# Peptides against a protein of PDB entry 2ODG: the designs that were tried, part 38

Target 1, 89 residues: chain A of PDB entry 2ODG
Amino acid sequence: MTTSQKHRDFVAEPMGEKPVGSLAGIGEVLGKKLEERGFDKAYVVLGQFLVLKKDEDLFREWLKDTCGANAKQSRDCFGCLREWCDAFL

## One batch from the design tools (peptide; aimed at target 1 G38 F39 V44)

Design b2_p30_2_s3 (made by RFdiffusion4, then SolubleMPNN; from b2_p30_2, 12 letters changed)
Fold by OpenDDE base, seed 4:
Structure b2_p30_2_s3 (fold): chain B 89 residues (1-89), chain A 30 residues (1-30)
Amino acid sequence: as target 1 above (89 residues)
Amino acid sequence: MEEEEERLKKEKELIEEGVEKAKKILEEEE
């Protein structure tokens, strides 16, 4: 499977204070829902990812339950954070 | 090199903050 340009852009550099919508798989709709729940920055979602010990099933289920992400969106988001962590964490 | 090190240090601080924020949000939703 190939990655999106959005994914590549995110994993290429430290995330800093990038908005949650900069994560692969997180568009405007999902981003707004995450922001409403307090996950306004990508690093906060990364925080949840780490709290869940980088577990794919737990994270993807959380993302689905939190903002209604579908399978592809949650997969893309998980992969984005996983690869970012591999590079910078 | 020092500038990069400082940048990465700040990044790690944000990550720690993100973890704490995530924990707080989840706790408040319970």
Scores: peptide ipSAE 0.656, ipTM 0.901, DockQ to the pose 0.948
OpenDDE base, seeds 1, 2, 3, 5: peptide ipSAE 0.655, 0.652, 0.653, 0.647; ipTM 0.900, 0.900, 0.899, 0.897

Design b2_p30_2_s4 (made by RFdiffusion4, then SolubleMPNN; from b2_p30_2, 10 letters changed)
Fold by OpenDDE base, seed 1:
Structure b2_p30_2_s4 (fold): chain B 89 residues (1-89), chain A 30 residues (1-30)
Amino acid sequence: as target 1 above (89 residues)
Amino acid sequence: EEEEKELLEKEKELVEEGIEKAKEILEEEE
């Protein structure tokens, strides 16, 4: 499946202190819910991604349980972080 | 060149901080 421009923009450079809403698949609604849980920056969600050892099923289930992400949103977010890590870690 | 290295060092520090923060949040929610 094709990636979004939002995905391409995120994986093109170091994430620095970008907000959580800059992640592919994370819109305003999901972003606010993540911020309320303490995941205010993209690098904190990356932290959870790495704590889960980059496991797709574990991460996508966590994202669904944490902010109500649907299958497409969790897939887009996972793919975004995976490709970012491939480029910068 | 030196500025680029400094930015990459800061990025690595943020990754470490993100891991720690994620662990802390998870522990608080358990």
Scores: peptide ipSAE 0.644, ipTM 0.900, DockQ to the pose 0.923
OpenDDE base, seeds 2, 3, 4, 5: peptide ipSAE 0.644, 0.644, 0.641, 0.640; ipTM 0.901, 0.900, 0.899, 0.899

Design b2_p30_3 (made by RFdiffusion4)
Pose (drawn by RFdiffusion4):
Structure b2_p30_3 (pose): chain A 89 residues (1-89), chain P 30 residues (1-30)
Amino acid sequence: as target 1 above (89 residues)
Amino acid sequence: TEEEEVEKNREIGKAAVEGDFEKLEELLEE
């Protein structure tokens, strides 16, 4: 899983108020769609993951249906958001 | 509504990031 340094950096330090496009697997294009959907900050998107009880199928369907992210990009967000929770939740 | 759901996610995610685990559990039980 050749995730960018952002994945390790994200689960290495608190998120703070970093932009949603900062989440691994969310590019600038995808960050814009989520932003238009009311998720201007990454901690808002992490909240969606928590609401879905880490249901990978619901999460991937949600992200894909919400912005069109591919099955590949959604995997990065799942492990990225999930691993952050493992260190942080 | 979608706005209420987004706001709830904001509060949940914000409480998770701040490490406010009591508030987080409360929000998730709602």

Design b2_p30_3_s1 (made by RFdiffusion4, then SolubleMPNN; from b2_p30_3, 11 letters changed)
Fold by OpenDDE base, seed 4:
Structure b2_p30_3_s1 (fold): chain B 89 residues (1-89), chain A 30 residues (1-30)
Amino acid sequence: as target 1 above (89 residues)
Amino acid sequence: SMEELVRKMEEIGRAAVEGDYERLEKLLAE
């Protein structure tokens, strides 16, 4: 499947202080839940992504457990962070 | 605690996006 414009916008430039909701797959509902858990910025989720050694299964399961992300949402978020890291990290 | 874990993730993420690879390496090694 093709990526979304949201994905392309995120991976096209440095992350900086972008809110967690800027991540592909993270809409308003998931974003609010993540913010309540302390994940207010996209880079905090990036931190977890790196802690999990960029493991897709671990990360997607974590995201599901943390904010209730479904399979597509977790896939989109993982892919977004993976491509961002490939470009900037 | 969970709060401490989140803070650690925050620190790791911040180091990563700031390009502070020395700090990032240190944090990931802990």
Scores: peptide ipSAE 0.772, ipTM 0.955, DockQ to the pose 0.880
OpenDDE base, seeds 1, 2, 3, 5: peptide ipSAE 0.772, 0.769, 0.769, 0.769; ipTM 0.955, 0.954, 0.954, 0.954; seeds 1, 2 fail the geometry check

Design b2_p30_3_s2 (made by RFdiffusion4, then SolubleMPNN; from b2_p30_3, 14 letters changed)
Fold by OpenDDE base, seed 4:
Structure b2_p30_3_s2 (fold): chain B 89 residues (1-89), chain A 30 residues (1-30)
Amino acid sequence: as target 1 above (89 residues)
Amino acid sequence: SMAEQVEKMARIGRAAVAGDYERLAQLLAE
């Protein structure tokens, strides 16, 4: 599969305090919804990703239920976190 | 509460990005 530049930018460096909107698949709309639920930083979503034991189906379902992410958005977000973890965790 | 759950996820994520694997393991075991 192809990736976006946003994905490549995210997985290329430590996450630090990057906002939730820096995650691939998370645009302004989804980002605001996540922030309203307390997921202001990308690392908070990473926390949920790890709680779910990096399970793709569980994570993507959670993201859909939490902010209304569609299939592509949830796929992109999952892939972004998976590859970041492979590189840095 | 939901707020507490989110805060725990924040703690987990913060430990992960900080490379605090002991803390991370402890949090994930709860």
Scores: peptide ipSAE 0.799, ipTM 0.963, DockQ to the pose 0.858
OpenDDE base, seeds 1, 2, 3, 5: peptide ipSAE 0.797, 0.797, 0.798, 0.796; ipTM 0.962, 0.962, 0.962, 0.962

Design b2_p30_3_s3 (made by RFdiffusion4, then SolubleMPNN; from b2_p30_3, 13 letters changed)
Fold by OpenDDE base, seed 4:
Structure b2_p30_3_s3 (fold): chain B 89 residues (1-89), chain A 30 residues (1-30)
Amino acid sequence: as target 1 above (89 residues)
Amino acid sequence: SMKELVEFMERVGRAAVEGDYEKLAELLAE
C-alpha cells in the first residue's frame, strides 16, 4: 500500500512538539476537532495509541469516535504512528 | 473524566517522545 508524502515526512524524524495536524490522515478539519478535545500535539495521540497497545481496531474506532475520521483517515493516522514507533520508540 | 484521560494520554505520549522509558513503563502499568 502506498503512503503520502505527509506520512513519509512524519515518520522520517522524531515528532517532538509537532502539532496533531502533522499526522497523516489528520487534516485541518480533524485537527481542529482533536485540538478542541485537548489533542493539540501529535504526541498526545501517540499516547492514546500506546495506551491502546497499538491495537489497530481500537485506535481507529477511537479516532472515528473522537473526531469523525473516516476509514482512510484513521488508517493513515494509525499507519503513521505505527511506523513512527517502529523507527523511534 | 475526559480531561483526566487526555492528560494521561499526554503524559504517556510525552514520556514516549522524550525517551523516558522508565516513566513510560510506569504509566502504562497503571
Scores: peptide ipSAE 0.764, ipTM 0.953, DockQ to the pose 0.872
OpenDDE base, seeds 1, 2, 3, 5: peptide ipSAE 0.764, 0.761, 0.762, 0.762; ipTM 0.953, 0.953, 0.953, 0.953

Design b2_p30_3_s4 (made by RFdiffusion4, then SolubleMPNN; from b2_p30_3, 12 letters changed)
Fold by OpenDDE base, seed 1:
Structure b2_p30_3_s4 (fold): chain B 89 residues (1-89), chain A 30 residues (1-30)
Amino acid sequence: as target 1 above (89 residues)
Amino acid sequence: SMEELVKKMEKIGKAAVEGRYEELEKLLKE
């Protein structure tokens, strides 16, 4: 599978204080829902990703339950965080 | 509470992106 430019832009540099909407698969709709739940920065979602020990099934199900992400959105978000961690963590 | 869980995730994520790995390890074991 190929990646989006949004994915490539995110994994190319440290995430710092980037907003949650910077994550691949997280558009304006999902971003607002995540922010309402306290996930305002991308690193907060990274925190959950690490708590779940980078388990794909657990993370994608969590994202679906938390903000209503579909299969593609959760796949894109998981892949984005996985590759970022491979590069910087 | 859910609020406390989100705060925990925030601390973990912040430690990770700031390179505070000893703190990160401690938080992940709690």
Scores: peptide ipSAE 0.768, ipTM 0.954, DockQ to the pose 0.840
OpenDDE base, seeds 2, 3, 4, 5: peptide ipSAE 0.764, 0.764, 0.767, 0.764; ipTM 0.953, 0.954, 0.954, 0.953

Design b2_p30_4 (made by RFdiffusion4)
Pose (drawn by RFdiffusion4):
Structure b2_p30_4 (pose): chain A 89 residues (1-89), chain P 30 residues (1-30)
Amino acid sequence: as target 1 above (89 residues)
Amino acid sequence: EYEELLAEKHEEMEELFEEHPHLKERIFAE
């Protein structure tokens, strides 16, 4: 999973108020769609993951149906958000 | 519509912070 340094950096330090496009697997284009959906910050998107009880199928359907992210990009967010939770939740 | 959606999603997040205060501190820790 050749995730960018952002994946490791994200689960290496607190997320603070970093932008949603900062989450691994969410590019600038995808960050914009989620932003238009009311998720201007990454901690708002992490909240959606928590609400879905880490249901990978619901999460991937949600992200894909919400912005059109591919099955590949959604995997990065799931492990990225999930691993952050493992160190941080 | 955007401002309503933004306010709604932030309210949902605040509810999660009330349920999990330690999560808020860890997210915004320095």

Design b2_p30_4_s1 (made by RFdiffusion4, then SolubleMPNN; from b2_p30_4, 13 letters changed)
Fold by OpenDDE base, seed 4:
Structure b2_p30_4_s1 (fold): chain B 89 residues (1-89), chain A 30 residues (1-30)
Amino acid sequence: as target 1 above (89 residues)
Amino acid sequence: EKEELRKKKLEEWEEILKKHPELKEKIFAK
């Protein structure tokens, strides 16, 4: 499967203070819901990703439960963080 | 209330980052 330009833009550099909506798969709707739960920055979601030991099933389930992400959205977000970690951690 | 929740989540993760400066450097290496 091909990645989006949004994905490529995110994995190209350290995320720093980028908003949660910069993550692939996270649009305006999901971004607002994540912000309401205290996840306003991409690096906060990264924290959850790492705490779950980069487990795909656990992370995608968490994302679904937290903001209502569907299968594609959670897949895109997981892949985005996975590839970012491969590049920078 | 939303702002307080956001603040709490950031504080929790910031404490973890303080314990792992190498991780923090990689995240913010610009």
Scores: peptide ipSAE 0.333, ipTM 0.797, DockQ to the pose 0.755
OpenDDE base, seeds 1, 2, 3, 5: peptide ipSAE 0.306, 0.292, 0.301, 0.297; ipTM 0.763, 0.754, 0.758, 0.757

Design b2_p30_4_s2 (made by RFdiffusion4, then SolubleMPNN; from b2_p30_4, 15 letters changed)
Fold by OpenDDE base, seed 1:
Structure b2_p30_4_s2 (fold): chain B 89 residues (1-89), chain A 30 residues (1-30)
Amino acid sequence: as target 1 above (89 residues)
Amino acid sequence: MKEELRKKQLEKLEELFKEHPELREKLFAK
């Protein structure tokens, strides 16, 4: 499997104040739903990812329950955060 | 509602930063 340019752009540098929609797998629809739940920045979602101890099943289930992400969207988002953490944490 | 929920998420994140103080620098330092 190959990654998207969006994924590559995100994992290339510290995320800082990047919006939640900059995460791979998170488009306009999912981004707005996450923002309405208080997840407006990518680093807020990273916080949840770390609270769940980087567990793929737990995180992807959380994302599905929180914003309605499908299997591909949750997989892309998880992979994006995992690779970012591998590079910068 | 958005702002209230945002405050809750940030409160959780602040607790995480207390446990892992190095996270702030790793997130924001470029």
Scores: peptide ipSAE 0.354, ipTM 0.870, DockQ to the pose 0.807
OpenDDE base, seeds 2, 3, 4, 5: peptide ipSAE 0.246, 0.115, 0.226, 0.140; ipTM 0.824, 0.695, 0.811, 0.726

Design b2_p30_4_s3 (made by RFdiffusion4, then SolubleMPNN; from b2_p30_4, 18 letters changed)
Fold by OpenDDE base, seed 2:
Structure b2_p30_4_s3 (fold): chain B 89 residues (1-89), chain A 30 residues (1-30)
Amino acid sequence: as target 1 above (89 residues)
Amino acid sequence: SKAELRAAQEAKLEELFKRYPELREKLFAK
């Protein structure tokens, strides 16, 4: 399975102040929902990812419960953060 | 509320930054 250009763009550099919508799998709809719940920046979602000990099932479940992400969206988002961490953390 | 959720998440992030001092730099260094 190949990754999207959005994924590749995100994992290529430190995320800094990038908005939550810059994460792979997070489109306009999910991004707005995450922002409404206080998760407006990618690094805030990264924080949640790390608090959950980088566990895929826990994170994807959280994302689903928080913004309604489907299986592909949560998979893409998890993979994006995992690979970013592999590169920079 | 949104503000409360954000504050709680920020607190967790600060705890992470204390535990992993290099994390902030890795996140924001450009």
Scores: peptide ipSAE 0.084, ipTM 0.660, DockQ to the pose 0.737
OpenDDE base, seeds 1, 3, 4, 5: peptide ipSAE 0.084, 0.076, 0.059, 0.069; ipTM 0.660, 0.657, 0.582, 0.644

Design b2_p30_4_s4 (made by RFdiffusion4, then SolubleMPNN; from b2_p30_4, 16 letters changed)
Fold by OpenDDE base, seed 1:
Structure b2_p30_4_s4 (fold): chain B 89 residues (1-89), chain A 30 residues (1-30)
Amino acid sequence: as target 1 above (89 residues)
Amino acid sequence: MLEELRKAQLEQLEEIFKQHPELREKIFAK
C-alpha cells in the first residue's frame, strides 16, 4: 500500500517532457517496450489513461497487453497517473 | 514504423487538447 520514491518524485510536479520510464512501475524493460509502441514520454501514456476515462481495470489491462506489465507494475503505474491527475488536472 | 506509431499517439493527444485546451498548460507547466 506504500508508494515508492519514484512515485513521489513523479507526482510532485507537472510531468512535462519526462520519459515514459519516469512513471512508477515502468522500469527499463517495460519502458523500452512502450517506446517501441510509440509511447516514449509519460504524457503519451497519460493520453491513453485519459482516453480510457481513467478506469483502472481498462488501463491496467491495456498496459499488460501493450508491454507485458505484471499486476504490481500496472498497479503502480495506474496509481502514479491517478495521483498526478488528482494533483494537476 | 516507430515514427508512425509516435504520430498516432500524438494525434490522440491533440484530439484531447482540442476538447480540453487547459490540459496542455497543466502538463507542461514548467
Scores: peptide ipSAE 0.600, ipTM 0.908, DockQ to the pose 0.800
OpenDDE base, seeds 2, 3, 4, 5: peptide ipSAE 0.591, 0.587, 0.593, 0.591; ipTM 0.905, 0.904, 0.905, 0.905

Design b2_p30_5 (made by RFdiffusion4)
Pose (drawn by RFdiffusion4):
Structure b2_p30_5 (pose): chain A 89 residues (1-89), chain P 30 residues (1-30)
Amino acid sequence: as target 1 above (89 residues)
Amino acid sequence: EEAEEKAREEEVELAREKGEEARELAEEKA
């Protein structure tokens, strides 16, 4: 899983108020769609993960149906958001 | 359309609440 340094950096320090496009697997284009959906900050998107009880199928369907992220990009967000929770939740 | 918009607002607000709690928890842990 050749995730960018952002994946390790994200689960290495608190998220603070970093932009949603900062989440691994969410690019600038995808960050814009989620932003238009009301997720202008990454901690709002992490909240959606928590609401879905880490249901990978629901999360992937949600992200994909919400912005069109591919099955590949959604995997990065799931492990990225999930691992952050493992260190931080 | 009005019902769909309202459901989206409620979903986003709920996700914001849960995410804000997780953000504050991560700051306490740091």

Design b2_p30_5_s1 (made by RFdiffusion4, then SolubleMPNN; from b2_p30_5, 16 letters changed)
Fold by OpenDDE base, seed 4:
Structure b2_p30_5_s1 (fold): chain B 89 residues (1-89), chain A 30 residues (1-30)
Amino acid sequence: as target 1 above (89 residues)
Amino acid sequence: SSEKEKELEEQVKKAEELGEAARKKALELA
């Protein structure tokens, strides 16, 4: 499938201290909701991704339950983290 | 859900609780 520029930008370099909103699929609305729950950095969401053992269904469901992500948003976010991990983890 | 799913969901829940606690602490220290 086609990826966004946001996805490509994220997976191309170390995550560092990037805000949660840097993740593909995470816009302003979802980002604020995640930040309200203490997920202010992308690496915190990465942590959840890893805790869930990179399981797509579990992660996407968690993201939906945590910030209200729709199917596309959760898919984009999952793909973003998966490909980042493939490159850097 | 499977036992695995339940365990992982519990871990995620704990992480969320820690995240919220951290947020509150940050507000107190700001």
Scores: peptide ipSAE 0.080, ipTM 0.575, DockQ to the pose 0.072
OpenDDE base, seeds 1, 2, 3, 5: peptide ipSAE 0.076, 0.075, 0.041, 0.059; ipTM 0.569, 0.593, 0.515, 0.583

Design b2_p30_5_s2 (made by RFdiffusion4, then SolubleMPNN; from b2_p30_5, 16 letters changed)
Fold by OpenDDE base, seed 3:
Structure b2_p30_5_s2 (fold): chain B 89 residues (1-89), chain A 30 residues (1-30)
Amino acid sequence: as target 1 above (89 residues)
Amino acid sequence: MEEKEKELKELVEKSEKLGKEARERAERLA
């Protein structure tokens, strides 16, 4: 499998104040739902990723329950955060 | 493993609550 340009753009630099929609797998629909639940920035989702100890199953389940992400969307988002952490954390 | 999952879910719930409260406060102050 190949990563998207969106993924590559995200993992290439510190995320700073990037909106939640900058995460791979998170489009406008999922982004709006996340924002409504208090997750307006990518770093807030990163926080949940870290709270969940970087566990793939727990994170992907949380993302599904929180914004309705499907399997691909949750996989892309997880991979995005994992690789970002590998580079910068 | 179930205990760990439960504890982590509780932390997520607390975090989400704080996020919602922060958003609501921001809306009131806007």
Scores: peptide ipSAE 0.112, ipTM 0.601, DockQ to the pose 0.073
OpenDDE base, seeds 1, 2, 4, 5: peptide ipSAE 0.108, 0.102, 0.109, 0.095; ipTM 0.601, 0.592, 0.603, 0.581

Design b2_p30_5_s3 (made by RFdiffusion4, then SolubleMPNN; from b2_p30_5, 16 letters changed)
Fold by OpenDDE base, seed 2:
Structure b2_p30_5_s3 (fold): chain B 89 residues (1-89), chain A 30 residues (1-30)
Amino acid sequence: as target 1 above (89 residues)
Amino acid sequence: SSAREEELKRLVEESRRRGEEARRRAEELA
């Protein structure tokens, strides 16, 4: 499957201080919920992704439980972080 | 293993807690 432009924009450069909503799959609703739980920056979610050893199932389950992400949203977010890490980590 | 899964679940919870604490601190300082 093809990636979104949002995904491509995120994985193309260092994430710096980008908000959590810049992650593919994370819209306004999910972004707000993540911010309320202390995950306000993309790098904080990256930290969680790394804590979970980059495991897809664990991360996607965490994202679902934390902000209510559906399967597509969690897949898009996971793929975004995985490909960013492949490029920059 | 069950032990590994339990450890990872704990890491998830601790990470969430730290995030919430950081948010609270930011709110207190703002």
Scores: peptide ipSAE 0.096, ipTM 0.602, DockQ to the pose 0.086
OpenDDE base, seeds 1, 3, 4, 5: peptide ipSAE 0.070, 0.076, 0.073, 0.063; ipTM 0.587, 0.592, 0.585, 0.569

Design b2_p30_5_s4 (made by RFdiffusion4, then SolubleMPNN; from b2_p30_5, 15 letters changed)
Fold by OpenDDE base, seed 4:
Structure b2_p30_5_s4 (fold): chain B 89 residues (1-89), chain A 30 residues (1-30)
Amino acid sequence: as target 1 above (89 residues)
Amino acid sequence: MEKEEEELKEQVEKAEKLGKEAREKAEKLA
């Protein structure tokens, strides 16, 4: 599967203080929902990803339950964080 | 997966409550 430019932009550099909306698969709608739940920064979602031990199913289910992400959105977000971790952790 | 999903939902709900309480306390302290 091909990745988006948004994915490539995210995984190319340290995430720092990037907003949650910088994550692949997280658009304005999902981003706002995540922000309302306290997941305002990409690193907060990264924290959840790591707490779930990088498990794809657990993370994607969490994302679905937390902000209503569909299968593609959760897959894109998971892939984004996985590849970022591969590069920087 | 269904049991894990239910546990995850419970954890998310609990975390959200705790997060709100913590934010409210932080705002009062500030």
Scores: peptide ipSAE 0.039, ipTM 0.516, DockQ to the pose 0.054
OpenDDE base, seeds 1, 2, 3, 5: peptide ipSAE 0.023, 0.033, 0.038, 0.037; ipTM 0.471, 0.497, 0.487, 0.490

Design b2_p30_6 (made by RFdiffusion4)
Pose (drawn by RFdiffusion4):
Structure b2_p30_6 (pose): chain A 89 residues (1-89), chain P 30 residues (1-30)
Amino acid sequence: as target 1 above (89 residues)
Amino acid sequence: EEEEEEEKEEQEELVEKGVERAKELNEEEE
């Protein structure tokens, strides 16, 4: 999973108020769609993951149906957001 | 150590706010 340094950096230090496009697997194009959907910050998107009880199928369907992210990009967000929770939740 | 604890508490508050806002956005979409 050749995730960018952002995946390790994200689960290496607190998220703070970093932008949603900062989440691994969310590019600038995808960050814009989620932003238009009311997720201007990454901690709002992490909240959606927590609401879905880490249901990978619901999360992938939600992210894909919400912005059109591919099955590949959703995998990065799931492990990225999940691993952050493992160190942080 | 105290600065790290403060950063963790602040982060937990942000996560709680993110969960609450995600729920509100879901309700508005429904």

Design b2_p30_6_s1 (made by RFdiffusion4, then SolubleMPNN; from b2_p30_6, 14 letters changed)
Fold by OpenDDE base, seed 3:
Structure b2_p30_6_s1 (fold): chain B 89 residues (1-89), chain A 30 residues (1-30)
Amino acid sequence: as target 1 above (89 residues)
Amino acid sequence: SEEEKRRLEEEKKLIEEGVKKAKELLKEEE
């Protein structure tokens, strides 16, 4: 499937201290829920992604359980972090 | 450039902090 411009913008550069809402698949609603759970920056979600050993099923299930992400949102977020890691890690 | 290298080094430090914070949050939810 085709990626969004939001995805392309995120994977094009180091994430620095970008907010969690800058991740593909994470809008205002999901972003606020993640922030309430302590995941306020994109690099903290990346931290969780790495703790889960980049496992797609584990990460997408975690995202669903943590903020209520649907299948497309969790897929977009996972793909965004995977491709960012491929470029910068 | 040296500036780009410095930015990447700071990025790696943030990632390390993110991993630590994620682990802390998992413990709090247990």
Scores: peptide ipSAE 0.606, ipTM 0.884, DockQ to the pose 0.955
OpenDDE base, seeds 1, 2, 4, 5: peptide ipSAE 0.595, 0.599, 0.603, 0.595; ipTM 0.880, 0.881, 0.882, 0.879

Design b2_p30_6_s2 (made by RFdiffusion4, then SolubleMPNN; from b2_p30_6, 17 letters changed)
Fold by OpenDDE base, seed 4:
Structure b2_p30_6_s2 (fold): chain B 89 residues (1-89), chain A 30 residues (1-30)
Amino acid sequence: as target 1 above (89 residues)
Amino acid sequence: SEEARRILEEERKLIEEGIKKAKELLEKEK
């Protein structure tokens, strides 16, 4: 698999209060939808990721249902959070 | 370093806050 620069930038450092749009796979459109649903920061989406016990199917389905993410977007976002956790959790 | 430890501790606090908020949001959507 290949990763984007956006993915690498996110995984390389602490998350802090980065906006939800900083997550790989989350562009302007998906970011706005997530913000409208209360998921305004990347760490809130991380929270959901952890609540779902890092389950890929559950998380990607949630992301699709919440903001309309397609398969690639949800894959990119999941992978971004997974690798961030591997580095910092 | 002390700075590195502080950064990681702040990250842990944000993670806990994120979990809490995610749970709250899920309840609101029911």
Scores: peptide ipSAE 0.634, ipTM 0.896, DockQ to the pose 0.921
OpenDDE base, seeds 1, 2, 3, 5: peptide ipSAE 0.629, 0.627, 0.630, 0.628; ipTM 0.895, 0.894, 0.895, 0.894

Design b2_p30_6_s3 (made by RFdiffusion4, then SolubleMPNN; from b2_p30_6, 14 letters changed)
Fold by OpenDDE base, seed 5:
Structure b2_p30_6_s3 (fold): chain B 89 residues (1-89), chain A 30 residues (1-30)
Amino acid sequence: as target 1 above (89 residues)
Amino acid sequence: SEEEEERLKKEQELIEEGVKKAKELLEKEK
């Protein structure tokens, strides 16, 4: 499937201090909810992705439970982090 | 400041809660 420009922008470079909203699939609404839970930076969500051992189902479930992400949003976010890790981890 | 410490503490607690949830998911998978 195709990816968004947002996805491409994220996976193209070290994430550094990028806000959580820079993750593909994470818009302003989901980003705000994640920030309210302490996940203000993309790398904090990356941390959860890694804690869950990069498991797609577990991560997407966690994301849904944490911020209400729908299937597409969680898929986009997972794919974004997976490809970022492939490039930089 | 003490106020900043409190804010940081709350943020840490929220993150820890999120991590705990993730760990629970891992255990359920096993």
Scores: peptide ipSAE 0.307, ipTM 0.752, DockQ to the pose 0.099
OpenDDE base, seeds 1, 2, 3, 4: peptide ipSAE 0.277, 0.290, 0.265, 0.301; ipTM 0.735, 0.740, 0.729, 0.749

Design b2_p30_6_s4 (made by RFdiffusion4, then SolubleMPNN; from b2_p30_6, 14 letters changed)
Fold by OpenDDE base, seed 2:
Structure b2_p30_6_s4 (fold): chain B 89 residues (1-89), chain A 30 residues (1-30)
Amino acid sequence: as target 1 above (89 residues)
Amino acid sequence: MEEEKRRLEEEKKLIKEGVEKAKKLLEEEE
């Protein structure tokens, strides 16, 4: 599977204060919905990813229920966080 | 000041709701 430039940019460096919209799979629409639920920073979503013990199915389900992410969007977001964690955690 | 405090409290509430939702998913899976 090929990754987007957005994915590569995210996983290449520390997350810091990057907005939630910087996550792969999270566009403008999903980003706004996540922000409305209090998830304005990528690290807050990372928190949910870690709470769910990095489980793909649980995280993708949570993301779908929270912001309406489709299968591709949730997959891209999960992959982004997984690879970031592999590099920096 | 009060408006900012209120907004922050509301944001924290929303985050907590999100966390609890995630925790429930974990409990249901285990």
Scores: peptide ipSAE 0.303, ipTM 0.756, DockQ to the pose 0.122
OpenDDE base, seeds 1, 3, 4, 5: peptide ipSAE 0.264, 0.605, 0.258, 0.207; ipTM 0.727, 0.889, 0.722, 0.670; seed 3 fails the geometry check

